# Designs tried in a protein design run: peptides against a protein of PDB entry 4GXB. Part 77

Target 1, 277 residues: chain A of PDB entry 4GXB
Amino acid sequence: VPTEEVSLEVLLSNGQKVLVNVLTSDQTEDVLEAVAAKLDLPDDLIGYFSLFLVREKEDGAFSFVRKLQEFELPYVSVTSLRSQEYKIVLRKSYWDSAYDDDVMENRVGLNLLYAQTVSDIERGWILVTKEQHRQLKSLQEKVSKKEFLRLAQTLRHYGYLRFDACVADFPEKDCPVVVSAGNSELSLQLRLPGQQLREGSFRVTRMRCWRVTSSVPLPSGSTSSPGRGRGEVRLELAFEYLMSKDRLQWVTITSPQAIMMSICLQSMVDELMVKKS

## One batch from the design tools (peptide; aimed at target 1 C209 W210 L235)

Design b2_p30_6_s4 (made by RFdiffusion4, then SolubleMPNN; from b2_p30_6, 17 letters changed)
Fold by OpenDDE base, seed 2:
Structure b2_p30_6_s4 (fold): chain B 277 residues (1-277), chain A 30 residues (1-30)
Amino acid sequence: as target 1 above (277 residues)
Amino acid sequence: DPETQMLLEAIEEVNKELEENKEKFEELFS
């Protein structure tokens, strides 16, 4: 692609558009810096955010596809897909809420976290009770962003990334699940027939290894998950988990977002390693 | 298609990173 100056649209978590003038040859970091500059985010806070490739759903929700790589060309990456559904999104890229303290010290950082958190609550990524929702609304009406975030930090699945409904082989084969990544875990929410909603927690520290695989389903395979065309690539995330003392078991999640799940796992592990050093 | 190709490349990169960090990761497991 010839090097040209272009206007690139980057979305915040709430769908707010940030237009930046970049070169088609600008790498992910260059684009991220341009977005930061446009938002007046200071340089020392840029590292707390990343650019993600997402697919925008009909309802405006984002299905995260993957994190853009450092040497990737965001303009080329998004335009090469030749679909307007694909967007680039700016989102915080750390997991420990303690890092919110660093980001919240800056007005722009505070606004970004606030907007993201509001969006995550509205989308149901963060789980709230009726009473908590009332409290959050009150704080939102008062524009008490810091207090809002402090309350939000105590909520279930704060800081988690929620994935689209998918299928796992745990606890039963072909079990429909909703996976969320955060707090150094994969949370699997599921409802078996005749049972209450259950949540399984898979801590990354108990994962021996994981892998992403790609396969093309054979035409004869009747169990096409709803929404995957017969010819679409099937992605799976498999991880080996320490269920109990000396008992390892493989768990496989079938999802178009398997790559993103793997990226989240690696990112969570990396953050834990940094904290231990 | 371009989407599939990009996904495959992303898989390769993720798997590569996993292999490179395997030793470090095992320390967390232990």
Scores: peptide ipSAE 0.026, ipTM 0.473, DockQ to the pose 0.691
OpenDDE base, seeds 1, 3, 4, 5: peptide ipSAE 0.019, 0.017, 0.005, 0.006; ipTM 0.572, 0.544, 0.354, 0.352; seed 5 fails the geometry check

Design b2_p30_7 (made by RFdiffusion4)
Pose (drawn by RFdiffusion4):
Structure b2_p30_7 (pose): chain A 263 residues (1-190, 198-221, 229-277), chain P 30 residues (1-30)
Amino acid sequence: VPTEEVSLEVLLSNGQKVLVNVLTSDQTEDVLEAVAAKLDLPDDLIGYFSLFLVREKEDGAFSFVRKLQEFELPYVSVTSLRSQEYKIVLRKSYWDSAYDDDVMENRVGLNLLYAQTVSDIERGWILVTKEQHRQLKSLQEKVSKKEFLRLAQTLRHYGYLRFDACVADFPEKDCPVVVSAGNSELSLQLREGSFRVTRMRCWRVTSSVPLPSGGRGEVRLELAFEYLMSKDRLQWVTITSPQAIMMSICLQSMVDELMVKKS
Amino acid sequence: SYLADSMLVDQSKEIVHLNENILNPAFDPS
């Protein structure tokens, strides 16, 4: 892409706009640094956040497509799709909530975690009852951002990434499920199954050839993971999802974080 | 149906290897 200065909108998890001037040839880290500079996020906290390509739904929710890799050009990644429904999003990119402690030591880092947690609750990524949700919106007005986040860290599925509803062959073939990734596991809500990353020997992403539109082709995607169900018993679990690649990225990210910790 | 747009898959092929097992180094059979 010829080098040219352009304006790029990067959204926070709640949809707040962050406008940055970048080059068409800037890579992911360059764009991330420009967003951090605009937000006044310290350099030493940039590694706790990443940029994601998402599809914004009619209701404003985001369906995560992929985390942008180091070699990618974010302006090109989003513009090449030729659709205003696709956005670049900044979100925390670690899994263990112990790292929240490092981020919350800074006012901007705390503000970012607070904003995405509020959005996570509003969009049902964090699981609460109708009554609890009522209480939370109230506590939100009455407590500091820090206190609100400490409470949120104890809520069901805090720190998880939720995927569009899809199907899986667990427990039975073609079961409708909601899949979420977090806390070193995949959660399948059918009843529920919890599949630990450390129990997955491998996983595979497969795709059909592109098919005519039922002007965009369609592809059947699957993410299958080989799971150690019990001693010396491995069983494949298959999820059929247009977000199979994002799920694979989350599994790799969670495995990588476990290994960094082990080291 | 749960089908993905081919344009997204084409872009994603830069970062993924289809039909290949991704081995988990954190796998624990114990």

Design b2_p30_7_s1 (made by RFdiffusion4, then SolubleMPNN; from b2_p30_7, 17 letters changed)
Fold by OpenDDE base, seed 2:
Parts: sequence; C-alpha cells; structure tokens
Structure b2_p30_7_s1 (fold): chain B 277 residues (1-277), chain A 30 residues (1-30)
Amino acid sequence: as target 1 above (277 residues)
Amino acid sequence: SHLADAEIVEMSKKFFTFDTDYENPVFDPS
C-alpha cells in the first residue's frame, strides 16, 4: 500500500469521533499514539487502552469483531472491509478495576473511563437496579465522574464486554445465550421458556484450554455463487471446563464473535499471569 | 461435545474447518 497521509476516524465507546491524521502505513501503536495525542492522554496511560474493530449496528451499538493487532495497519484493516458499518473504537484493555485507579489520576483518563462506563450502562452491558440507576443518574447530573465510577465499579458486570446473542450447548443443546467476558470469567446468561433468567459463571482459572473453530463451506459443484459471503463462515468457541473435582466438560459457544471471545480469554489469562508474577 | 457439533455441521454441508487451540497456563485443577 502506498504511503499516504489520511484522516482516520476513531470512535470512543460513546460514539464520539476522534479524527487523526496518520499515514496509511502507520501500525496500530502509531495510530493509538496519534489518538492519545489528540485526546491529550499521557504516554504512560496509552498502554491501558487498545483499538478494536467493531461493527456498528443499526441502533448505534457496537459489535466487537476483534482487537487490532500490533502489526496491523488500522486504516487498511478498516477500509478493506468496504463497509461503513465497520469502525475503529478506543476502549480500555484491562480487566481488573484496580487499574482504574491509575487511569483516573489523569483528567483525560478519567473522562475516557467515565464515557465508556456511561455507554456500557446505557447499552445494558453493566447491570443496574432501578435504585442504582437513579443514583448513577444523579451523579451524572452533578458531573461527579469519580464518584460515578466508584459506584459503577461495584455494579454487576462492570468492566465486562457483552456480546451479541448467540447459541451454546450448555446447559442444554442449542440454548440461546448472551455471553459477557470480564473479571476473569465468561458469563452466560440464558432464559429458557417458562424459566427465570439464569447465569452461568465460567472462571478462566477453571478452563484447561479453549479452541476456536472456523468452518467454511466448501463450494458444492453446482451453485457457482461466487460470493463467499462472510455470512457463511461459522465460528465456534469451545472450552474445556472443570465442572467439579476431576470432571472436565467441553462447553461450545456458536457465535460470529468467537474470535473476539478468544481474544478476551487470552487477555484475561495474560493479566492473571502478570498478577501471579 | 465439540466433536458432536462438528459431525452435525458436516452432515449438513461439506465444511473445511480450521482449529486454533489455546492452552491455559493459569489453569488450576485444584
């Protein structure tokens, strides 16, 4: 790709647009640094954030596709998809809320966390009661960002990434579920017909391994439809989980976001390794 | 099981499957 100066749009979690002038040859870190500079985020806080490729839904919500890798060229990665639905989003890239303390010390960092948290609540990624919502709204009206975040940190699924509705084979085959990743776990929420909402927690430390399976249809000789449309690829995330003492069981999630789920697992594992070290 | 799901998929259409396996270094079997 010829090196050219281009304007790249990077979105915050709330949809706020950050325009940066970069080279088409700039890698993910270069773009991230440019975004940080535009926001006046200190260099020492850049590492707490990452760039993600997302698909913007009709309602403005983001479906996370994957984290941009270090070797990628964000401009090329997003434009090559040839769809305006795909966006680059800046989001915090750590799981332990303890790291919020470091980020919140800076005004820009605080603002980023606040904006993300507000958005996550509005999108239903963070679960709130009516009373909690009232309290949060009051704090938001007062623009008390630190207090808002402190309250939010106590909420269910704070810091989680929520995925689109998908299917799992647990607890039964073909169960519709909503998966969320955070706090070193995968949370599977399901509502079976006639039953109350149930949540299964799968802690990363109880996962022996996981697997991403990509299934591509082989062209059957007759239907020449050239469009290997992205829609035909099936993705699955399977993990082997310690259900009880000496009992391992595979759980399989069928989702177009299986890759992103795997990225989250790896990221949570990496963070846990740092803590053990 | 993962194998069972693969079999079901294979019965409906011929698929080429790519697997990426990840071992978990923080797995605690206790």
Scores: peptide ipSAE 0.471, ipTM 0.757, DockQ to the pose 0.255
OpenDDE base, seeds 1, 3, 4, 5: peptide ipSAE 0.471, 0.464, 0.230, 0.464; ipTM 0.755, 0.754, 0.581, 0.753; seed 4 fails the geometry check

Design b2_p30_7_s2 (made by RFdiffusion4, then SolubleMPNN; from b2_p30_7, 18 letters changed)
Fold by OpenDDE base, seed 3:
Structure b2_p30_7_s2 (fold): chain B 277 residues (1-277), chain A 30 residues (1-30)
Amino acid sequence: as target 1 above (277 residues)
Amino acid sequence: PYLAPAEIVEMDKKFFEFDTDYLNPVFDPS
């Protein structure tokens, strides 16, 4: 692709559009820096955020596809898909809420976290009770962003990334589940017929390994991931989990977002390694 | 726009949970 100046649209979690002028040859970090500059985010806070490729659903919700890698050219990555539904989104890229303290000290950082958190709550990524919702709404009306975030930090799945409904082979085969990644775990939520909502927690520290597999279903009737037609590529995330002492068991999630799930796992592992050092 | 949660959540029943601070030294993602 010839190097030329282009206008690139980057969305915040709440859908706010940030237009930046970049070169087609600018890599992910270059674009991220441009976005930061546009928002007046300090350089020392840039590392707390990343650019993600997402697919915007009809209802405006984002289905995260993957994190843009360092070597990628964001303009090319998004435009090459030749579909308006694909967007680039800026989102915080750390998991431990303790890092919020660093980001919130800056006005722009605070605003970004606030906007993201509001969006995550509105979209149901962060789980709230009626009473918590009332409290959050009150704080929002008062524009008490710091207090809002402090309350939000206590909520279930704060900081998690929620994936589209998919299928897992645990606890039962072909079980519809909603997977969320955060707090060094994969959370699998499900509701079996006649049962209450259940959640399984798979801590990354108990995963021996994980892998992403890609396959093409055969016409004869192989189970495809939700939303995939016959002959379409099926992605699966499988991880070997220590269920109990000396008992490893493979858990497989079938999802078009398997790659993103894997990226989240690696990211959480990386963060844990940093903390351990 | 103000908060409009897609779902108001009740207490979940966990079918299992592990909490370990030990990162497996043989951990090898692939």
Scores: peptide ipSAE 0.246, ipTM 0.617, DockQ to the pose 0.039
OpenDDE base, seeds 1, 2, 4, 5: peptide ipSAE 0.023, 0.329, 0.039, 0.023; ipTM 0.423, 0.678, 0.463, 0.508; seeds 2, 4 fail the geometry check

Design b2_p30_7_s3 (made by RFdiffusion4, then SolubleMPNN; from b2_p30_7, 19 letters changed)
Fold by OpenDDE base, seed 2:
Structure b2_p30_7_s3 (fold): chain B 277 residues (1-277), chain A 30 residues (1-30)
Amino acid sequence: as target 1 above (277 residues)
Amino acid sequence: SHLAPAEIVEMNRKFFEFDTDYLNPVFDPS
């Protein structure tokens, strides 16, 4: 690709557009630095954020595809998809809410976390009661960003990434589920016929291993996952989980976001490794 | 469509290994 100066659009979690002038040959870190400079985010806070490739849904929600890798060229990565649905999004890239304290000390960092959190609540990624919602709205009206975040940090699934509805083979075959990643776990929300909404927690520390597989279903295959046509690429995330003492069981999630889920797992593992050392 | 386009899968394949097990270094069997 010839090296040219281009205008690249990077979105915040709330859909706010940040336009940066970069070279087509600029790598992910170069683009991230350009975005940081545009936002007046200090250099020492850049590492708390990453660029993600997402697909924008009709309602404006983002379906996360993957994190952009260090060696990637963001302009090329997004434009090569030849669809306006794909966007680059800036989002915080750590899991432990304790790191919010570092980011919140800066005005720009605070604003970024606030905007992201508001968006996550509005999109239903963070779960709130009616009373909590009222309290959050009150704080939002007062523009009390720090207080807003402190309350939000106590909420269910704060800091989680919520994925599109998909299918798992747990607790039964072809079970519709909503997966969320955060707090060193995968949360699976499901509703079995005639039952109440349930949430299963799969802690990363109880996963012996995981893998992502891609397959093309056979035309004669009897098992069709809902929403997937025959002959289409099927992505699966499988992890071997310690269900009980000395009992390992494989759990498989069928989702077009399997890669992103795997990235989240690796990222959570990496963060835990840092804390452990 | 909620399905990942083939182009995305192909792009991702360049950067990720498929059909491999990733061992978890923080796995606690206790």
Scores: peptide ipSAE 0.335, ipTM 0.741, DockQ to the pose 0.572
OpenDDE base, seeds 1, 3, 4, 5: peptide ipSAE 0.024, 0.119, 0.329, 0.187; ipTM 0.574, 0.632, 0.716, 0.646

Design b2_p30_7_s4 (made by RFdiffusion4, then SolubleMPNN; from b2_p30_7, 17 letters changed)
Fold by OpenDDE base, seed 5:
Structure b2_p30_7_s4 (fold): chain B 277 residues (1-277), chain A 30 residues (1-30)
Amino acid sequence: as target 1 above (277 residues)
Amino acid sequence: SYLAPAELVEMARKYFQFDTDYLNPVFDPS
């Protein structure tokens, strides 16, 4: 693509559009800086956010595809998909809520976290009780963003990324699950036959390793997942988990978002390493 | 019964609605 000036749309979690003028040759960091400038986000807070490629679902929710890499050209990455469903989204890129304190000290940072949190709650990524919902609504009506976030920080799955429903081989083969990544874990929500909805926690510190694999399913398989064309690539995330003392077991998640899951795992590990250092 | 992946995903979508107040305590698979 020849270098030219273009208007690129970047979305916030709440769907707010941020239009930035960039070059088609601008890399991810260049675009991120442009977005920050447009929002009046200070330079020292840019590192707390990243650009993500997402697919906008019919209900307006975002299915995260992957984090844009440093070498990527966001304009090319999104336009090459030739679908209006794909968007670039700005989201915080850290996991420890302690870093919220740094971001919240700035008005723009506060607004970004607030918008993200509201969206995550509305989309069911963050779990709330009826009472908590009432409290959040009250704070929202009062436009008390800081207090809203403080309450939200105590909520289940605050700061998590929730993935689309998928399938795992744990605890049983072909188990329907919803995976969420956050707090140095993969949370698997599942319902076994005759059982209540339950959540399993897979801590990254107990993962020996993980891998993403891709395969082409056999044409004869009735495994036409809705939206998967004939011959569509099947992605799997597999991790070797320390189930008990000296007992490792592989867990495999079959999901189109396997890549994004692996990115989250690596990101969580990286953050833990920084804290140890 | 063996369910096709598409059916499993659809079932999962139904199970994991917004009101997860009924979620059991976190279990440690380890």
Scores: peptide ipSAE 0.072, ipTM 0.677, DockQ to the pose 0.048
OpenDDE base, seeds 1, 2, 3, 4: peptide ipSAE 0.027, 0.586, 0.017, 0.022; ipTM 0.600, 0.955, 0.467, 0.513; seed 2 fails the geometry check

Design b2_p30_8 (made by RFdiffusion4)
Pose (drawn by RFdiffusion4):
Structure b2_p30_8 (pose): chain A 263 residues (1-190, 198-221, 229-277), chain P 30 residues (1-30)
Amino acid sequence: VPTEEVSLEVLLSNGQKVLVNVLTSDQTEDVLEAVAAKLDLPDDLIGYFSLFLVREKEDGAFSFVRKLQEFELPYVSVTSLRSQEYKIVLRKSYWDSAYDDDVMENRVGLNLLYAQTVSDIERGWILVTKEQHRQLKSLQEKVSKKEFLRLAQTLRHYGYLRFDACVADFPEKDCPVVVSAGNSELSLQLREGSFRVTRMRCWRVTSSVPLPSGGRGEVRLELAFEYLMSKDRLQWVTITSPQAIMMSICLQSMVDELMVKKS
Amino acid sequence: DFLTEELHTERKESHEEAYLEFLELEEEVE
């Protein structure tokens, strides 16, 4: 892409706009640094956040497509799709909530975690009852951002990434499920199954050839993981999802974080 | 169970290949 200065909108998890001037040839880290500079996020906290390509739904919720890799050009990644529904999103990119402690030591880092946690509750990524949700919106007005986040860290599925509803062959073939990734596991809500990353020997992403539209082709995508169900018993679990690649990215990210910790 | 360096390297390589193939797939469905 010829080099040219452009304006790029990067959204926070709650949809707040962050406008940055970048080059069409800038890579993911360059764009991330420009967003961090605009938000006054310290350099030493940039590594706790990443940029994601998402599809914004009619209700404003985001369906995550992929985490942008180091070699990617974010302006090109989103513009090449030729659809205003696709957005670049900044979100925390680590899994262990112990890292929240490092981020919350800074006012901007705390503000970012607070904003995405409020949105996570609003969009049902964090699981609460109707009554609990009522209480939380109230506590939100009455407590500091820090106190609100400490409480939120104890809520079901805090720190998980939720995927669009799809199907899986667990427990039975073609079961409707909601899949979420977090806390070193995949959660399948059918009843529930919890599949630990450390019990996955490998996973595979498969695709059908592109098919005529039922002007965009369609592809059947699957993410299958080989799971150690019990001693010396491995079983494949298959999820059929247009977000299979994002699920694979989350599994790799969670495995990488476990290994970094182990080292 | 499977949290070892050898399996990690194999998983990471396979994931990176699948990622690049997905980017190409995105262009094919356009």

Design b2_p30_8_s1 (made by RFdiffusion4, then SolubleMPNN; from b2_p30_8, 11 letters changed)
Fold by OpenDDE base, seed 4:
Formats: C-alpha cells, sequence, structure tokens
Structure b2_p30_8_s1 (fold): chain B 277 residues (1-277), chain A 30 residues (1-30)
C-alpha cells in the first residue's frame, strides 16, 4: 500500500464516529494518538485504551474480531477486508476497574468510560437488575457520569467483554453458551433445558494452558450447523483447567471469536503479571 | 515526524508479520 494521507474512521463503543487524518503507514499507536488528539485525551491516558477490529452486525452491535497489534497498520488492516462491516473501535484496554480512577480524573477520559459503560449496559454485556437499571437511568438523566460509573463498577460483568453466542463442551457436549471475558476469568453462561441460568467461572490463574485451533468441516459431514456456510473455518479455544486438586480437565469452546478470546486471556494474564511486579 | 521511505517500508514489513500470525491461525487446518 502506498504511503499517503487518508481519512480513517474510528468508532467509540457507542458508535460515535471519530475521523482522523493519518498516513496509511501509521502504526496502531500512531492512529491511537491521532484519535486521542482529536478527542483531546491527554497523552498520559492513551495507554489505557486500545484499538480493536470489530464486525458490525445488522443491529449495530459489535462482534470483536481481535485487538490491533502494536506494529500493525490499522488503515491497511481494516481496508484489506474489503467490507464495510469491519470497523475500528476505541475501547479501554485494562481489566481492573481500579484503573478507572486514573481515567476518570480527566473530563475526556470520564466521557469515554461513561459512553462505553452506557453502551455495554445497553448491549447487555453488563448485567443489571430492574432496580439497578432504574438507578442507572436516573443517574444518566441527571448526567452524573461519575456516580453512574461508580454504580456500574459494582455490577455483574462490569469491565467484561461479551462474545457472540457459541458452543462449549462444558458442562456437557455441544452446550450453547455465552462467553464473557473479564476479572481474570472466562464466564460461561448457559441455560440447559428445564434449568435456570447458570454461570461457569474459569479463572485464568487455574488455566495450565490454552490454545486456538482451526479446522475445515468436510463437505460430507452431517455436523454442519445449518447456519454455517460450506467451507467455513471452525475455530476452537481449548484450555486445560484445574478443576480440583490434581485434577486437570480440558474445556473446549467452539466460536468464530476463539482468537479474540485467547487475546483476552493473554491480556488478563499480562495485567496480573504487571500487578505482581 | 517525517518518515523516510525506508522507514515506511519497514513499517509495512512489520505490519505483514503482525497480521500473518493471525491469518495463519485461520489457515491451520487441524
Amino acid sequence: as target 1 above (277 residues)
Amino acid sequence: PFLTEELHEERRRRHEEAVREWLELLREVQ
């Protein structure tokens, strides 16, 4: 790709568009800095955010594909997909809500966290009761962003990234699940027939290892789920988990977002290592 | 602030390397 000045659209979590003028050869950090400058976000807060590649669904929801890498060229990455469904999204890139305190001290940072949190609640990524929802709406009407965030920080799955519905082999084979990553865990929500909603928690600290694999279903295989086109690559995230003392068990999640899940796992582990250092 | 053509080429190379790792995961048929 020739080096030239281009207009790049970066979305916030709520779909707000930020247009930046960058070079095609600008790296992820360069683009991030350009976005920060456009938003008047201070330089010292840039590190709390990252750029993500997402696929925008018909309803406007985002399916996270992956985090853009440090030496990646965002313009090239998104345009190479040749589909308007793919977008670059700015989102906070830490898991511990304690870091919110640093970001919230700045007006722009506060606004970004607020917008993201509102969106996450609206999307159902953050789980709220009816009463909590009422309280949040009241705070939103009052435009009390700090109080809104403080309440939100106490909510279930605050700071989690929710994935599209997929399948796992836990607790039983071919179990439909909704996976979320956050708080140093993978949360698997499921509802088995005749049962209440259940959540399986898999802490990264109890994962011995994980891997992503891909396979192409054979054309003759009857196991083609009706919704997957012929020849679509099947991605799986498998992790070996310490279920109990001296008992390791493999858990496998089948999802097109398996790569993104693995990125989240690594990111959570990395953050834990930073905290321990 | 201005990059030389050599630096631009290096960035393109690094980009390709970064993206390739991700694409390889999609191509590995186990």
Scores: peptide ipSAE 0.276, ipTM 0.799, DockQ to the pose 0.042
OpenDDE base, seeds 1, 2, 3, 5: peptide ipSAE 0.266, 0.265, 0.258, 0.257; ipTM 0.791, 0.790, 0.782, 0.781

Design b2_p30_8_s2 (made by RFdiffusion4, then SolubleMPNN; from b2_p30_8, 17 letters changed)
Fold by OpenDDE base, seed 4:
Parts: structure tokens; sequence; C-alpha cells
Structure b2_p30_8_s2 (fold): chain B 277 residues (1-277), chain A 30 residues (1-30)
């Protein structure tokens, strides 16, 4: 793509649109800096956020596809998909809520975290009781963003990224699950027929390894169209997990978001390694 | 128990390879 100046739309978690003028040749960090400048986010806080490629669902919810990599050109990455459903989203990119303290010290950072948190609650990514919801609404009415965040930080799955419903082979084959990534774990929520909601927690520290595989179903004789639609690719995330002492077991998640799950795992491990040093 | 430098490097490599493969696939499905 020839280098030219373009207008790029970047969304916040709440769907707020941020328009930035960038070059088509600008890499991810360049675009991120442009977004930060547009929002008046200080340079020292830029590192707490990342750009993500998402698919906007009909209800306005975001299905995260992947984090844009450093070498990518965000304008090219999103426009090459040739679908308006794909968007670039700015979101915080750390897992430990302790880092919220750094971000919240700045008005813009505070607003970003607040908007993201409100959105995550509204979308059901953060789990709240009726009473907690009432408290949160009260704080919203008072426009107490700091207090809102402090309460939110105590909520179940605060800081988690929730994926679309998918399938896993744990605890049984072909189990429908909802996967969430956060707090150095993958949370697998499942409801088997006639059973209560169950949650499996898989801590990244107990994962020996993981891998993503792709498979293309054999063309059924009728679809002669050479155009491999996205629906034809099956992605799986498999991880080898230490279930108990000296007992490793593979768990496989079948999901179009397997890549994003893998990115989350790596990101969580990266953060833990930084803390360990 | 697996948060070691050695295992970290393996995980990092696996993640990178998976992402690269996906990016290639993404280009093919466009």
Amino acid sequence: as target 1 above (277 residues)
Amino acid sequence: PFLTEENYLRLQKANQEALEEWLKLEEEIQ
C-alpha cells in the first residue's frame, strides 16, 4: 500500500470513536501514540494500553480477534479484511489491577479505565450481584469514578477478557464453555444439562505448554467456490496442564478466538515474568 | 511450577509460531 495520510477510526471499549490522522505505513506503536495524543494521554501511560483487532457483533459487543503486533500496520490490517464489522479497539493491556493505580493518577487514564470497566460490566464480562450493581449505579450517578473503580476491582472477573461461547474437551468431550482470560488464568465456565454452573480455573503457572492449531474441513463436494470463508477454518487452543502432582493432561478449546486466547496467555506469562525479575 | 526461563522461552516461541501461522491464514481468507 502506498504511503499516504489517512483517517483511522479507533474505538474505546464503550464504543466511543477516536479519529486519528496517520500514515498507512504507521506501525502499531505509531498509531497508538496518535490515539494517545488525541486523547491527551500522557506518554508515560501509553504502555498500559494496546490496540486490538475486534469483530463487532450485531449487538455491538466486541469479539476480540487478536492484539495488533508491533510490526503491523493497523490501517492495512483492518482495511484488508474488507468488512466493516472489524474494528480497532484501544484497551488496557495489563492484568494486575495494581497497575490501575498508576493509570488512575491521570484524568485521561482514569476516564479510560472507567469507560472500559463500565462497558465490561454492561457486557457481563465482570460479574456482579444485584446489590453490587446497585452500588455501582449509585457511584455512577455521583460521578465518582475512582470509587467506582475501587469497587469494581473487587468484583469477580475484574480485568478479564471474555470470549464468545465455544467448545472444550474438558471435563468431557464437546462441552460448551465460556472462556475468560484474566488474573493469570483461563476460566472455563460450563453448564452441563441438568447441572449447575461450573467453573474450571486453569492457572498459567500450571501450563507446561500450549499450542494453536488450524484445520480446514475437507471441502464437502457441493461448495465449489474456491473462496475459503472464515467459517471453514477451525482453530483449537490446546494446553498441557498440571492437574495434580506429576499428572499432566491436555485440554483443548475449539474456538475461532484461539489465537486471541494464546495471545492472552503469553501476555499474562510476560507480566508474571516481569514481576518475578 | 512452570514459570521458568526455559519454559517461558518455549511458550513464547510457540505463541509466536501460532500467531505467524494465523496471520498467513488470515491473508489467505481475505
Scores: peptide ipSAE 0.325, ipTM 0.856, DockQ to the pose 0.684
OpenDDE base, seeds 1, 2, 3, 5: peptide ipSAE 0.313, 0.314, 0.319, 0.324; ipTM 0.849, 0.850, 0.853, 0.855

Design b2_p30_8_s3 (made by RFdiffusion4, then SolubleMPNN; from b2_p30_8, 14 letters changed)
Fold by OpenDDE base, seed 3:
Structure b2_p30_8_s3 (fold): chain B 277 residues (1-277), chain A 30 residues (1-30)
Amino acid sequence: as target 1 above (277 residues)
Amino acid sequence: PFLTEENYLENRRRHEEAVRRYLELLEEVQ
């Protein structure tokens, strides 16, 4: 793609549009800096956020495809997909809620965290009781953003990224699951026939390794799996988990978001390594 | 128990390679 100046739309978690003028040759960090400048986010807070490629679903929810890599050209990455359903989203990219304190000290940072948190609650990524929801709504009506965030930080799955329903081979083959990443874990929620909702927690510190496989299914006479069109890349995330002392078991998740899951795993591990140093 | 420097570096390498391969594959099918 020849280098030219273009207008790029970047969305916040709540769907607010930020238009920036960038070059087609601008890399991810260049675009992120342009977005930060447009929002008046200070330079020392840029590192707490990242740009993500997402697919906007019919209900307006975002299916996270991947974090845009450092070498990517965001304009090219989004436009090459030739579909208006793909968007670039700005979101916080750290896991420990303690870092919220740094971000919340700035008005723009506070607004970004607030908008994201409201959206995550509305989309059911953060799990709330009826009473908690009432309290949150009261704080929202008062526009008490700091108090809202402090309450939200105590909620189940605060700071998690929730993925679309997919399939895993745990606890049994072809099990429908909802995966969420956060708090240094993958949470797998499932409901087997006639059973109550179950949650499996897979802590990243107990993962020996993980792998993502990418493949293009050949046109076979067999009915393609529901939700995958012809010519779509099939993705699987497999991780080897320490179930008990000296007992490793592989868990495989089949999902178009497997790359994003791997990015989350690596990001969580990165953060833990920083804390360990 | 697996948060060692050696295991960390290996997993990171594997992750980065997987992302690269995915992006390359994506370009081929577009």
Scores: peptide ipSAE 0.625, ipTM 0.949, DockQ to the pose 0.676
OpenDDE base, seeds 1, 2, 4, 5: peptide ipSAE 0.621, 0.623, 0.624, 0.623; ipTM 0.948, 0.949, 0.949, 0.949

Design b2_p30_8_s4 (made by RFdiffusion4, then SolubleMPNN; from b2_p30_8, 17 letters changed)
Fold by OpenDDE base, seed 1:
Structure b2_p30_8_s4 (fold): chain B 277 residues (1-277), chain A 30 residues (1-30)
Amino acid sequence: as target 1 above (277 residues)
Amino acid sequence: PFLTEENYKKLKERNEKALEEWKKLEKEIQ
């Protein structure tokens, strides 16, 4: 791609548009710095955020494709897909809520976390009771951003990324699940007919390893998951999990977001290693 | 129990290899 100056749109979690002038040859960090500058985010806080490639769904929700890597050119990455559904989103990129304290000390950082958190609640990524929702709305009406975040930090799945509905072989083969990544775990939520919502928690510390595989579906018969066109590559995330003492079991998630899930796993492990050092 | 330096290194190496392959593919579209 020829090097030229272009206008690139980067979205916040709430859909706010940030327009930056960048070169087509600018790498992820360059674009991130441009976005930070546009938002007046201090340089020392840039590392708490990342750019993500997402697909915007019809309902306005974001389906995460991947975190943009250092070697990527965000403009090229998004435009090469030749679909307006693909967007670049700025989001916090750490898992431990303790790091919120650093970010919240800055007005811009606070605003970013607040906007993200509001959006995550509205999208149902953060799970709230009716009473909690009332409290959050009250704080939102008062524009008490710090208090809002402090309450939000206590909520179930705070800081998690929620993936699109997919399929796992746990607890049974071809089980429909909703996967969320956060707090050093993968949460697999399932609702079987006539049953209550069940959640399986898979802590990354109990994963011996994981892998992403791709396969071409054999033309054999059955269940095209709604929305998979004929001939689409099937992506799977498989991890070997310590279910109990000396009992390892492979769990396989079939999802177009398997790559993003693996990125999350690696990121969570990386953060844990930093904390241990 | 698996978050050891040794295991982390192995995971990281695997991830890095995957990223290198991805990087090659991305360079083709750049």
Scores: peptide ipSAE 0.220, ipTM 0.806, DockQ to the pose 0.369
OpenDDE base, seeds 2, 3, 4, 5: peptide ipSAE 0.208, 0.201, 0.187, 0.209; ipTM 0.800, 0.791, 0.757, 0.799; seed 5 fails the geometry check

